# Designs tried in a protein design run: peptides against a protein of PDB entry 7UQJ. Part 200

Target 1, 160 residues: chain A of PDB entry 7UQJ
Amino acid sequence: PELYQNFNITPPRGVLFHGPPGTGKTLMARALAASCSSDERKITFFMRKGADILSKWVGEAERQLRLLFEEAKKHQPSIIFFDEIDGLAPVRSSKQEQIHASIVSTLLALMDGMDNRGQVIVIGATNRPDAVDPALRRPGRFDREFYFPLPDVKARFKIL

## One batch from the design tools (peptide; made by RFdiffusion4, then SolubleMPNN)

Design b2_p21_1_s3 (from b2_p21_1, 9 letters changed)
Fold by OpenDDE base, seed 1:
Structure b2_p21_1_s3 (fold): chain B 160 residues (1-160), chain C 160 residues (1-160), chain D 160 residues (1-160), chain A 21 residues (1-21)
Amino acid sequence: as target 1 above (160 residues)
Amino acid sequence: as target 1 above (160 residues)
Amino acid sequence: as target 1 above (160 residues)
Amino acid sequence: RIPRFYSDETIAEARAAAASA
């Protein structure tokens, strides 16, 4: 957020964190949320897991997504973090269950419906960016992508 | 590692990393693996995800677990990291599918079968330690538990 | 910890975590401390901040460092974590106040005085490894160094 | 090569990264 303020950059509506498992995507998202919080301005951090949205809310996932975005808007500035977003929004295939298609469609609509003036950032974390519906990776959605490389083995080795 | 040498502590066969999502459990496991490697002694890091072991290999999960432990033993010193181990070894309930019970039983047997002299460490990461079968949390298995607290907001701010 | 036992590695007296702010150094240190604790053997985690040692204890900093190391030895196995150690142990310059030189000298002596058999690990975290006195980075002191890379600048810039 | 120093720019970027999060 400060970077966007200082750079006069229109904040992306969505940011995709991608990289191998254990590269700190979720840690980074939390650290970001913490760092954007000041005594004067607390950021609300909403965390969901892609697979949990599918499994916990069979038939209500779309409604829960809508409520999440509404709550995030109400508590702005806020971050919505979707961990394992590839579990929520898998690539559309001819074999995609209608349920998955509906959830992805809802997420697309919610991201498109975010006001450019909204202080809501959506962060999706995935280990499989190519397993995320390309429609989510378009401008106005997860239009910024961040690669989390494995810490170099030498860098890791020097971390212990 | 060195701490345990100097401590004359019987190395736990398994270590449970638990804490809220995004507290760096997976990052820690990787960093530990890297730090324990040297130019003279490379540690082999085997990573599996609990739910992936269940989902990829209906009926082969037990065999794949056995192969994993054998390969880890062959390539010792090694770390076996189970990310989201609560997905692999949920708390035994009367409603637990026989498949889950078999996998948990296999994992128990594999951990019990590890030589105390073996240079194989098992790390399980979970966000829900209470959702992991208590049998895995007994002495000789995941007998050490490590809580990953959320970085304090001030700590997060400095971690950013 | 267990990995070092099996590896017959001489425990570093000190480990330097270095990397840009926000890379998880403090989180890693806490997670390591947590990860080394078991139900049978709790690791005592002593945390200090470099600048706090200088500012809070003007004229007593050396004594407080001695007490810290004594207490850590008493409560071994233990970790002493110095956050922002560059604030405690800046590079010796001709303009370095005698106070800073005395504190650095005390820390050097304390690290040198640690028994190789002692179950005390010292972790220093810094964002400025070159701003840390090179004498601290010698064998028998902070002789292992761990780089916490920034998430790729492109990843950071898009995370921002 | 591990930089011995993080440039003030890299630190500022990291802090800005941190502060913007």
Scores: peptide ipSAE 0.000, ipTM 0.235, DockQ to the pose 0.065; fails the geometry check
Fold by OpenDDE base, seed 5:
Structure b2_p21_1_s3 (fold): chain B 160 residues (1-160), chain C 160 residues (1-160), chain D 160 residues (1-160), chain A 21 residues (1-21)
Amino acid sequence: as target 1 above (160 residues)
Amino acid sequence: as target 1 above (160 residues)
Amino acid sequence: as target 1 above (160 residues)
Amino acid sequence: RIPRFYSDETIAEARAAAASA
């Protein structure tokens, strides 16, 4: 409840942070995790890079995603942050399709399988929301998007 | 001597920085390098990403690791920082095993071959210490681990 | 004009930022983009990681590079920042050669095809300038190099 | 390997999409 209220998201929605690199997506995700964490309620923050998930063998990447979601559920309230999620779920193009399709399909199934009562938030960060498989951008998955513009010189002093 | 005293490590130990991404592992490694560097004693800081070492050809990755350790020894006192070392030394799983096994075996041999008198510190950063080959986590290799928790809101103002 | 004056580069030169990871290459590229952007003249900042361009299919990576340069030209004045460009243009070694060679040849052709009047700056960031194809380091391409040393503690407070 | 594009147009569309959500 509170976790999703803090993100202003309806469970089990994922949040896509998109914007130019170094716009503070990763920093914001961590700031949110820290802001939502109190002495009484520690938010467990899981982070994975999209490319690191892909570097694991076919089947092992899917297993690691399953384990991640299980561990996130076990340690709820939790945030799963996928940095560079476009590396995990690139738009389906024909030859890396089979390896990516299995991983993407696993991520889709894991996001669809999140209990509405589970205090697990999934944040995906990308520099290319158009490079993320549209299936991940559907309702019940990454159905909220936050744009991170390049800070001007004045805005940079506000993020630090 | 002083370099290892500053890190409170017994040579030739590697240090594993582990914790959620963006917890400041890379920042800490650089801050340590800068803190250990004086006008009289410049610490040479070498950094490699685990995935970038793997992207090099079979045999060339191993050669680049050897050259890195030789260069680090030549420029001692030095720090070798492996960012995302779980990308370099993933737990041996059967099919990427052959390519990773050669690189991991090379890294093991290079860490084992560090003279106790060499002022070369190896820092590995990972988000998943469980994804690092256990052989790297043995005494004389990455035998010290530092956990980087998500900073709370109060702790964040101290890292910036 | 002003964009290239601000970088002190003669068009259509690319700039190679090289140095240890986290030395602020990406931060500097964005700070430069923000510094060159005024209320009257917004600099469009495009960023790509070398390892993300290569994850696209043979032919699609090349298409995406073409689209990037076209979009950068359309939105001039603009900066194209390739983070980890050594991932895109690794020195030609025999088996990944064909896929990398096509992407590298496309990048070479796109850099060579930049009109001297185009207000498009290309910044490549690498931790290993020796791992970048020497063809990219020729005049008219990445023909200016900026070394990013590890900041000492005193220098770090100047970059933040 | 993969590029990070944000054109002002894509930014405007993404802001419009984010504002409509």
Scores: peptide ipSAE 0.032, ipTM 0.160, DockQ to the pose 0.050; fails the geometry check
Fold by OpenDDE base, seed 3:
Parts: structure tokens; sequence; C-alpha cells
Structure b2_p21_1_s3 (fold): chain B 160 residues (1-160), chain C 160 residues (1-160), chain D 160 residues (1-160), chain A 21 residues (1-21)
């Protein structure tokens, strides 16, 4: 919030973290929530796996998405982190199209319906940005992308 | 290896990274591999998901584990990182017991068969350490456990 | 310590985590401490802010550094994490030179006095590596540097 | 603070990639 105010940058509604598995996408999202939290202003962090929304709530995925966004709105400022978002909103492939299309449409509508004032940030993480529906990658949705490269083997992260 | 020798500490064959999802377990493993690599001594990093070994290689999981350990041995020094290891070696629950028991037994044997000189390190990551077979958590296997706490909201993980 | 021990890597005496604010430097240091701690071998994690050492202990900063290193040595294996180390060891700028020079000299001597066996690891985190005294960045001190990039500047501005 | 395990070059590339996006 404050950094956006300082730079007159409209806070993005959605951020796509993409890159190989185990590059710290989920950690980044959590640590952002923690870093933006103060004693005066706690950021509520909601984490969901895209595949879990589809698998645990067969037939209720749309309702669960709506409830998640309502809960995030109720607990503003908040971050919604979708881990493996390609599992939630795969590119429209032929065979399971209708259910996926409805979930994607619901997520699109929920992201479009977020107030421009950016008290709810949505972070999607994927190992396959090209497997995420391009409609989610448009302006006003996941309009910002972050590549999490492999820790360069040459980048001897001599942590230890 | 050398530092364990200097402290009279038997190098652990296995290290269990456990903690809530998105606490940086996989990132830490990659960073370790990168940090431990030199121009003279490249550490080869093998990453596998526990669930992928079970799902992609139905009936070949044991063979794939053996091949992985052989390849890691061939490319010493090496790190084998099992992401979501609870998916590979779930606690023996009644219904799918035989296949899981054989995979666990194979992993136990492979870890027990590693040279005490520790040129191959096995890192298992889990969100549920209690869902990992206790036999894997015994001395000479995953005998070292590292808790990756949530970035405590109070611990302003100044990521930025 | 344990992870250094596993890879036959001479533990660096010092590791500089540098990169813009919020890039995960402090989280990594904590995750390292957690990841090096086993049930048998707990790593003691000491966290200090560079600015806090100067501000809280005006005239005692050198003594507090010595006490910190002694305590870290007493509780080996240990990690000393200096958050905002540029606040402790600024590049010699003209006006407050003598006090800063003595603190830098004390920190240099303490880092040089650490056993090469690396039971105490010092991690410095800074947002301004160029504001850290170059003497601290020499071999045997903070001889390993880790850049914590922004999640791209576009990336940061999307999350905050 | 997330540990970043990337070279200055990889970071510069990631910055360039995200700057181009």
Amino acid sequence: as target 1 above (160 residues)
Amino acid sequence: as target 1 above (160 residues)
Amino acid sequence: as target 1 above (160 residues)
Amino acid sequence: RIPRFYSDETIAEARAAAASA
C-alpha cells in the first residue's frame, strides 16, 4: 500500500508468479504478506491451491472462490495466494471445457469486481504460465508477471 | 563431508524440511545445491515430487527411486530433493498398504545403502512431518529435521 | 553448520545477503537457521539490527558485538544475522568516522577471529551492498554475497 | 524476506523480462 502511494502506481489487482517449481513463489507471497503487515496494519494471507479448489469442492468451486474473495474483502488489507493456479484455470482444452470455463469465468469476474484501491491483492503462482488462461493475464487481472528463475547454479547461493 | 568430519558428526544421509506450505523448503534445497557448488566442485541437484513418482510411474516407483539414487551417486557430490515426500512415503494406513510399504522399504534401503561419507544428501520436504513414515525419520535416514515456520507476522520478514 | 558440513564446503565466516528491501534476506537467514537445526543439533539463531546496535548502545556497540560473538560461540553451532548491516558498518563517510571506524574494526577482528571450522556463521543483510565497508567484503569475512533481486521492480510494485 | 537464490545476471534477466512485460 504505502509503496504504491509513494510512486503513484495503481496497485495491480493480480500478480502472476511464474517459474520452475521450488523457486520460492509461495514463499515470496507469504513473505510479502508478512513484510506488508505492521502492528497497526496486519495483512491477512489467504492461501489456496488451484487443484484443491477443483478436487475438494467438486461442483462448489465457484462458490468457494466467491467465499474466498468475500472473506478476503472482509479482512482487508489481504493477499489471496493461489498456488498452482494453472490447476484452477487451465487453458481451455477440449474435454473438460464447461466446468473449467465456468470457474475461469467466475475468477475473472471476481478479479474484475475488486475495487481499484487494491486492498485485496491476488497472487497466482504457476510453473507453467502458458497453461494459465490468457484471459487471466489481461490488464486488471494478473496484469503483472514475475519470473522466478532457477537459482542460477552459478549464483552460488553460499547460504551454507 | 569435511565439516562433518571436523565435528565428529556423522553426516546425515537425509534431512527433513518440514513446515507449513510456502515456507521456502524447496527454495532452501535449491539454494543449498547452488551454494555448495563451486567451479571445482559442482553439486548436482535432483528434484522429484513424491506424488509424481507415484503417479507417473505406477508400478515403477521402486525402479525410479533406484535409478535416481544411482544417478545421484554417479554425479557426486549431489543433492536429492524430494518435494512433498509425504506423498511418496505416507504413514502406513490400512487400505493401500502394500505398494506404499514397498516404496517406503525401497527408500529406506536406498538411504541405508548410502556411503556414510555423505557425497549424496537426501532432502525431503513435507508440510506434514507426521504423515511421513516414522521409519524414514530414524537415525541414518532423515535423522535431521528442520522446521520452516511460517514467516511469523511478528517476524516482519522484511523480504523487501 | 550442518549443511556446510554435508557438502565439504568450508563454511564461510560471513555471507552478505544484499538486494532491495523486501527481497527475502531476513527470511532466508531464519530459514537457514531453521534448516540447519536438527533435534540433535539445534542451531542458535542470533538476530540483531545494525542500526539497533548503534542506537541502543551508544558507546557500548563494540562491547555488544563482542558479547554477541561470545554468546554465539558459547551456543555453537550458531548463526549471527545482522539485519541492515549497512547501518552497523557504513562505508567510511566523513562526519561520524571515528566511532564507525572502531565498530567496523571490531567487527572485522571478530570475523577474522572466528575458527575456520565455521561453527558460527555470520549473515549480514543489506539493501545497499555498496554502503557496506569493502573491508567486510574481503575473503574470510563476508566473502560470499547473495543478491536478493527484487522480484522485478514491476514485481515489487505489484505486491505491495 | 525471501531468500533469493539468483545471480545478478539472472536477476537482471528477470528484471529485464518483467520490465518488458
Scores: peptide ipSAE 0.032, ipTM 0.439, DockQ to the pose 0.056; fails the geometry check

Design b2_p21_1_s3 (from b2_p21_1, 9 letters changed)
Fold by OpenDDE base, seed 2:
Structure b2_p21_1_s3 (fold): chain B 160 residues (1-160), chain C 160 residues (1-160), chain D 160 residues (1-160), chain A 21 residues (1-21)
Amino acid sequence: as target 1 above (160 residues)
Amino acid sequence: as target 1 above (160 residues)
Amino acid sequence: as target 1 above (160 residues)
Amino acid sequence: RIPRFYSDETIAEARAAAASA
């Protein structure tokens, strides 16, 4: 949130962090939340796992998403970080249970319904960007994508 | 790897990365693996999720751990990184399934059986260090612990 | 600290983190400092900016470097992190002010004068590794280099 | 991705780079 304001950049509604597991997507999201927090302006950081939203809240996942976005709006400026977002919004398949389709539709509506006036940034992290529903990757949603490469093996070995 | 020698500390066989989710534990482990690789000395990096070892290999998890350690020894110098190690080796409870106790016992035996001459490092990452079996945190196992704090806001402003 | 010994690698006195701005060099340095601290062994982390050493301490920069290294030695095990080290030690040019040459010479002498018995690690971060004096990149100084690749440039501009 | 903790100057440089882009 504040990073964008600090850079005079209009915050995207959604940012997709993609790259191999353990490339620091989640760390970056937290680091962004913390870096955007000044003494005067604390950013509230909300973290959820995509698979946890599906498994822990069977039949209530849509409600939990709504509550998460309401809480994020209430505590703005805020970051909502979805770790393993491909678990929440897998690519639409003809075999996709209606429940998963409803959750994705709810997330889409929540992202679309965020006024740009709201200081809420949504960060999705995935190891499989192509496993995320393309509808989430459209403008106004996760329309900013960030590749987290495996740090070069040669480079990593020299720090340690 | 190299950071221990700078501090004249005997390298632990196991290192526990602990701290809140998204503090960069997995990234650090990968960065470590890459940083320890020179042009002359490539480190092989093995990554597993604790929960994946339990869920994907029901009844074969012990065998998969043995194979992982054999492969790491064969490709030494190597790093074995367990992400979410609390999922693999939760604190022993009276309600813990025998399967989980067997997996923990296998991991303990594999860590104890590593010759200090072997260039195999085991890194465990957890968000809940107190949820890791204390037996894994004993000397000769995950006997070095690294706290990944939420970057202090002031520290984050200086790092970011 | 301990991670170097785990890989049977002689600890460098200096590690150069290089890569574009916004690649996590400074974060990694702090995460390393925090990671190398156990309950029994706290690492003291010293952070300085290269340009700050030049600008804030006009005529005293050499003394400040000496004091920094003395303090780091006194509080060992320690990490000295130089952010933007290319600001402290630019490539030697025929137009380089004698002051800059003196500062570089002092830093070289301090790094050379560190006994490997001293548990002091020096980490330099730069966006311009080729702007760092090659003398600092020689064995026994910043002899280990780590590339922090840009996440996709368009992506980076959008997170920032 | 290495968590990008950047100095205020790296943020400022990134701002300057973002402003120049």
Scores: peptide ipSAE 0.000, ipTM 0.352, DockQ to the pose 0.108; fails the geometry check

Design b2_p21_1_s4 (from b2_p21_1, 9 letters changed)
Fold by OpenDDE base, seed 4:
Structure b2_p21_1_s4 (fold): chain B 160 residues (1-160), chain C 160 residues (1-160), chain D 160 residues (1-160), chain A 21 residues (1-21)
Amino acid sequence: as target 1 above (160 residues)
Amino acid sequence: as target 1 above (160 residues)
Amino acid sequence: as target 1 above (160 residues)
Amino acid sequence: RIERRYSDETVEAARKAAAAA
């Protein structure tokens, strides 16, 4: 409730940040965590990379996802940020290894199982929203999308 | 000696940068490398990610760490920056694969073996200092810690 | 043609951005993509990490590289940005797994096979150009190198 | 100096969005 109130929207189970790499999706997710965190109300920020979940936890990735969501729930209000979520939940192909299908299915189930009254927000970041399993983009999952355009060339050159 | 004089600190064998992700730990490590580098005195900056050492070099990670420290010593004055050091040296658990234990033991031995007269500084960056093996945080290893708070919301918005 | 005209250079098959980590190599690659992209002419920007290609696609990395180059050609004008290209194409060692040798050979062949009339630019970024396979630095591949020095300390502290 | 400047609108949209999450 209150995490979502601090966010001023109907609590999505997930937000997809998409746009070209280094448009600041990760920075924004962190800025959001900071903006919603007061001295009185610390937001616990969990960050994972999709590819790191697959590569580090072959055969345990499903359990690690479950533990991550449980830890986030335990430390609510919380933000779970998945960087490169397309690496975790690539578009389902007939060639998708059974392991990847299991991980995707676990993530879907975890997002579906999020109590809308919980103070856990899931942010996915991707450079290719079309490479994210469409099942993740359904209502009650990553149902809000934010496009991070390349800042205008003039804005980018002021960054240099 | 002189590298540490340029750092204005008692020569730590290691410095731990910790704080929320994207608080600029990596940026600061690079800024420090730049600040200590003059036209006359180039500092060699080695950057590795903890997770990349584990994933890329399964069975060779210990050798790669040794080679990294040897290369840093050869190219002194040097900075070795381990980003996500908690990925390299997670807290030792009974479930820690023998490989991870060996890598941690190798890193500990390499840090212990650093001659305090050498011009090699090791910087570890983590988002979770409590997830770093406490053995790394002992005197003569990462014995100095710098907290990187989330920049104030106003400071972050000036970055946005 | 026009993508390269916007770059004001003889069309390199590849450009190597090298320098200390976080000197803005990735940012520059994106800024270049934006600078060459108008409302009328969108540049398709493909970003990969070298290590992610190796770790995610063991046994399929060669195919993924081929698909990436084909997709870039299909969506020309395009930029393929390889971050941490030293992770994809490490210096060939006698200990380099046959898989890594095959991936390097595939990347070399793909760069060699780029039609200079195509509007596909390949940008490699590395912190260690000497750790990149010298075969990639030959004419017709990454034959242009840009050094990204550490921005002067004063410039970096103005970022903090 | 990577000042990632997002428009105040993008930041506010992302804030509203994250706030909406």
Scores: peptide ipSAE 0.000, ipTM 0.245, DockQ to the pose 0.029; fails the geometry check
Fold by OpenDDE base, seed 2:
Structure b2_p21_1_s4 (fold): chain B 160 residues (1-160), chain C 160 residues (1-160), chain D 160 residues (1-160), chain A 21 residues (1-21)
Amino acid sequence: as target 1 above (160 residues)
Amino acid sequence: as target 1 above (160 residues)
Amino acid sequence: as target 1 above (160 residues)
Amino acid sequence: RIERRYSDETVEAARKAAAAA
């Protein structure tokens, strides 16, 4: 929210952070949340794991997503960070049960229902962008993608 | 390996990165792996998730750990990074099955069997250091701990 | 400081974070500063932009650098982070005025004057490591380098 | 609810990191 406000940009509804595991996707999302909060305007940061929403809330995952988005809307400006979003919204062509399709549909509807004026940014992190439902990657959803490459293998060990 | 060689220090066998999720533990481990490799000496970086070793290799997790340590030893200097190590080596006092205790015992034996001269560093990352078996946190194992706090407002205010 | 203390390692005097803009160099420096601070030992983190030191303090940049290092020394353990350090310490072979050479010389002297026992780490971030004076990249200064590769440039431009 | 409020200067640094990206 403030990141984009501070840049006079309309916040994307959704941003996909993708790249190999441990490239700092989650760190960047937290730091973005951190960096958007001023003393005057605090950003509320909501973090969920995709697989946790499926495994912990079997039958309530849709309700939990709705509650999450409502909380984020109440606590604007806010960031919702989905870690491992490929665990929440796998490709629809996968032989996955109707339950997964319903959760994806709910997430799509929640992202589509976000007003462009809403100070809610959704960040999804994945190690496998191709395992994320292409419907989530369409305009108005996770329509912006950040690739997090491996840090160069040569650079970091010299410091320890 | 090169990290500690470059400092004329004996590499710890194990380093525990702990702190809230998305504080950059995995990014730091990868970037450590990156910075220790020079043009002349490439570090081999092995990454595993703790929960993946349990879930994908039910009944073979011990063998997979042994193979991982053997590969790391063959490709010295090397780093083994266990992401979410609390998923691999939960506290033994938890009412968890004999299989988990056996995997923890195997990991302990592999860490104890590492020669201090071995150019193999093991990095464990956890969001819950108290959920890691205290036996792994003893001298000669994950005996060094790095805390990855939230980018705390107050820590940052003292930083600024 | 504490990162290295917690590892029983002598902190390098200087670490160069390099890579394309927005690759998380500044974020990593802050996360390192945060991760080094425990409840018992708070790290003081000083952040400056290279270009800001030149532009805001024309004629006082050397004094500001000295004050910064003195403050960092008073508030040990500490991290000094220079963002865009190529703006502060350009290559001496560039046709830049004596003023820039004097600032570079002052920074070199300050880094050389840091006791190895000093709990002051200097982190420089640059998008152009080749634009940093090679004298800063010598042993005892920014002798350790971290490469931060691009996440997809087009993806970043789409978010901004 | 992890309301993590981060400082303005951290905000500005990540803003600068995002803008430089």
Scores: peptide ipSAE 0.000, ipTM 0.360, DockQ to the pose 0.099; fails the geometry check
Fold by OpenDDE base, seed 3:
Structure b2_p21_1_s4 (fold): chain B 160 residues (1-160), chain C 160 residues (1-160), chain D 160 residues (1-160), chain A 21 residues (1-21)
Amino acid sequence: as target 1 above (160 residues)
Amino acid sequence: as target 1 above (160 residues)
Amino acid sequence: as target 1 above (160 residues)
Amino acid sequence: RIERRYSDETVEAARKAAAAA
């Protein structure tokens, strides 16, 4: 956030963290939230797991998403982190089409409805970027992608 | 890893990483795997997600666990990392009792069957240590637990 | 810690975490500290920032380093984490030579003076491994290095 | 010294989020 202000870069509304499991996607999202918080400017960090939104709130997932974005807006500057976002917004071709389509549509609308002036960053993490609906990966949504490579196994072995 | 050699502690067969999501449990397990390999002594890192073993191999979860431990033994020194191990070995009191009881029993037997001299470490990661069967948390199994605190926001800010 | 016991690997005295800012180096160090603590064997985690040691204790940096290592030895098993270690131990070629040379010499002596049997791990984190004195990167000191890749740099610049 | 402090609310939200996952 502060880096974007300094570089005159339009802050992305959405960032997709993708890469193999255990590459530190969720950790990085938390680290970003931490790193962007100052004593003067505390960032509120919201974390949800994609599969939990679907499973805990059968029939209310849309409402929960709306409430999450409203809460994030109320507590701005804020980061919304969706862990396992592929579980929330699977590619539309899977058999549970209608409910998933509605959740995807709601998430799309919420991301599109974020004013460019809003101090809310959305971070999605996935192990399978290709399992995320391509509509979420368009400009103005998760238009920024982060590959979390496997830490080069050779390099990681140097710490222990 | 090396800290335990210095401590004359019997190396645990199993280590439980527990703590809130996105505290770096999986990243640490990978870091451990990677850091214990030298050019002379490569550690083989096996990673499985607890829920994936249950879902992908309905009725074969026990066989897959056995194969995983056999492969880890064949490729020793090795680390077996179970991400979301609470999904693999939920507390026996949950209604899907029989299949879970069998998987827990198999995992217990596999951990007990690891020679104390075996160069295989098992790391389980969970967000809910209390959701892991207490039998797995006994001496000779996941007898070492590592709390991954939320980076104490106060302390994490000391990290940036 | 435990992995080294199993693998008959001489525990490194020091591990260098290097990579771009916000890659989770310091978070990993905390996770390691947490991940080496059991209920029976709590690891004491000491964290210092390299620049803070230089700036807060003008003329006492050596004494503070000695006290830190003594305290870590007293509270073993322990991890000493130096964040921004390049600020503590810059390469000797920079014009503030004498004070830096003394601090580097003290840190070298402290790392060399750690008995291989000592239950103290030193982790240094830097964004610039080449700015760390090469003498610190020799065997018996920070002889293990971990590259924390940027999550694909293109992607990271999209979140900040 | 960027004393970065999350708001207690951010900590609590992160804790709740961490507890909810």
Scores: peptide ipSAE 0.000, ipTM 0.370, DockQ to the pose 0.045; fails the geometry check

Design b2_p21_1_s4 (from b2_p21_1, 9 letters changed)
Fold by OpenDDE base, seed 5:
Structure b2_p21_1_s4 (fold): chain B 160 residues (1-160), chain C 160 residues (1-160), chain D 160 residues (1-160), chain A 21 residues (1-21)
Amino acid sequence: as target 1 above (160 residues)
Amino acid sequence: as target 1 above (160 residues)
Amino acid sequence: as target 1 above (160 residues)
Amino acid sequence: RIERRYSDETVEAARKAAAAA
């Protein structure tokens, strides 16, 4: 994407922010959206919580994901931020497997369907990257992973 | 608290971080904990989610809150961060009112019981400050509120 | 810089945090340095105030800036944080123009001289981005700008 | 209420933390 061309990087379609809770993943995603937006070039920032997509959109989660990606494409340049993405796309486990599998499959398809030239970035934030379906962590999806460590005690000092 | 004396401010017992989701409330709480922690003076950071306190500690939420405040006092200087505090202390509504009322009452009592000289800070984060019981927003509790707005769209794409 | 290679982005040389006083610009700069520093990879954080550079280093400000950038490069990965950078690099006005012009020119040259592979980030914080010399806000310098909007007054005090 | 909009280094650290991946 031009967005990532502006980053002088191979355009990831998706970026996974991971690390302990409260390490700034969500702030960072919004900070990115803010920094990337100018008066002339406004970035549209879309935010969803993984658990909200499952709980509030029961039976429409796939449609809501499609609409989100369509709206993001319509309002490009845009960032789609999935907070707590491990709630949306948990590692495939037995019982709720079918509903989660369809939502995960929809998200996979939507990410795979993004034109690498399109000005849409997807950011997923999780406290548990290992709780995110490995299929989402493949090239062309969340192919870039950013660890937000606990601010180290030694680093705390230099920020003072 | 000396922590706030180091900040040259009247020690707040509680700080409410509020604003749209993904505005960095949780990061800021950790950043504060990090910035206030030195090699000589490590701040202990305790984190809980409001919804987790209700869901994981069903029937023991009040006890777990007491233990959390005791542990924070034992490990002072400390920060207690309640993420999604609106999930813990929703505005008093009819049906779940009794369980929430007891937890809210416990949290109120714990915050009121904090010595103003104690090196314990409580940070609540919410996307909906109006969804937090107004009793928590009174002096001596979450008496200071921090709005985390959406980052303005004008801030330049050069980070892209 | 590897810092930026680790971030898979085109390395900005400088980032401008701007917004009303007490919006947490300084705190955020500190939080970032903490979050980026691990036991294995410590980020060195250098902090200077713009007004302090002019007032404390009268006649040596240019040398002190050079030394700061050299030290930051020696201790890379590093962050240089200029708090109140509008005090260091005011918009060119007539009378103090020569002294400020030399300091600004030195800062410009230092920022321009940073290798895009060097693990040094420069953060400027200001309450008035329009009071910062536009030359500093160009590509390869403070090419990224982040607005920190006004919090409600009660909150400012506690995060300090 | 403290309104924080994101600082350039927050974004840079994010960008860095988004590009280190």
Scores: peptide ipSAE 0.000, ipTM 0.375, DockQ to the pose 0.070; fails the geometry check

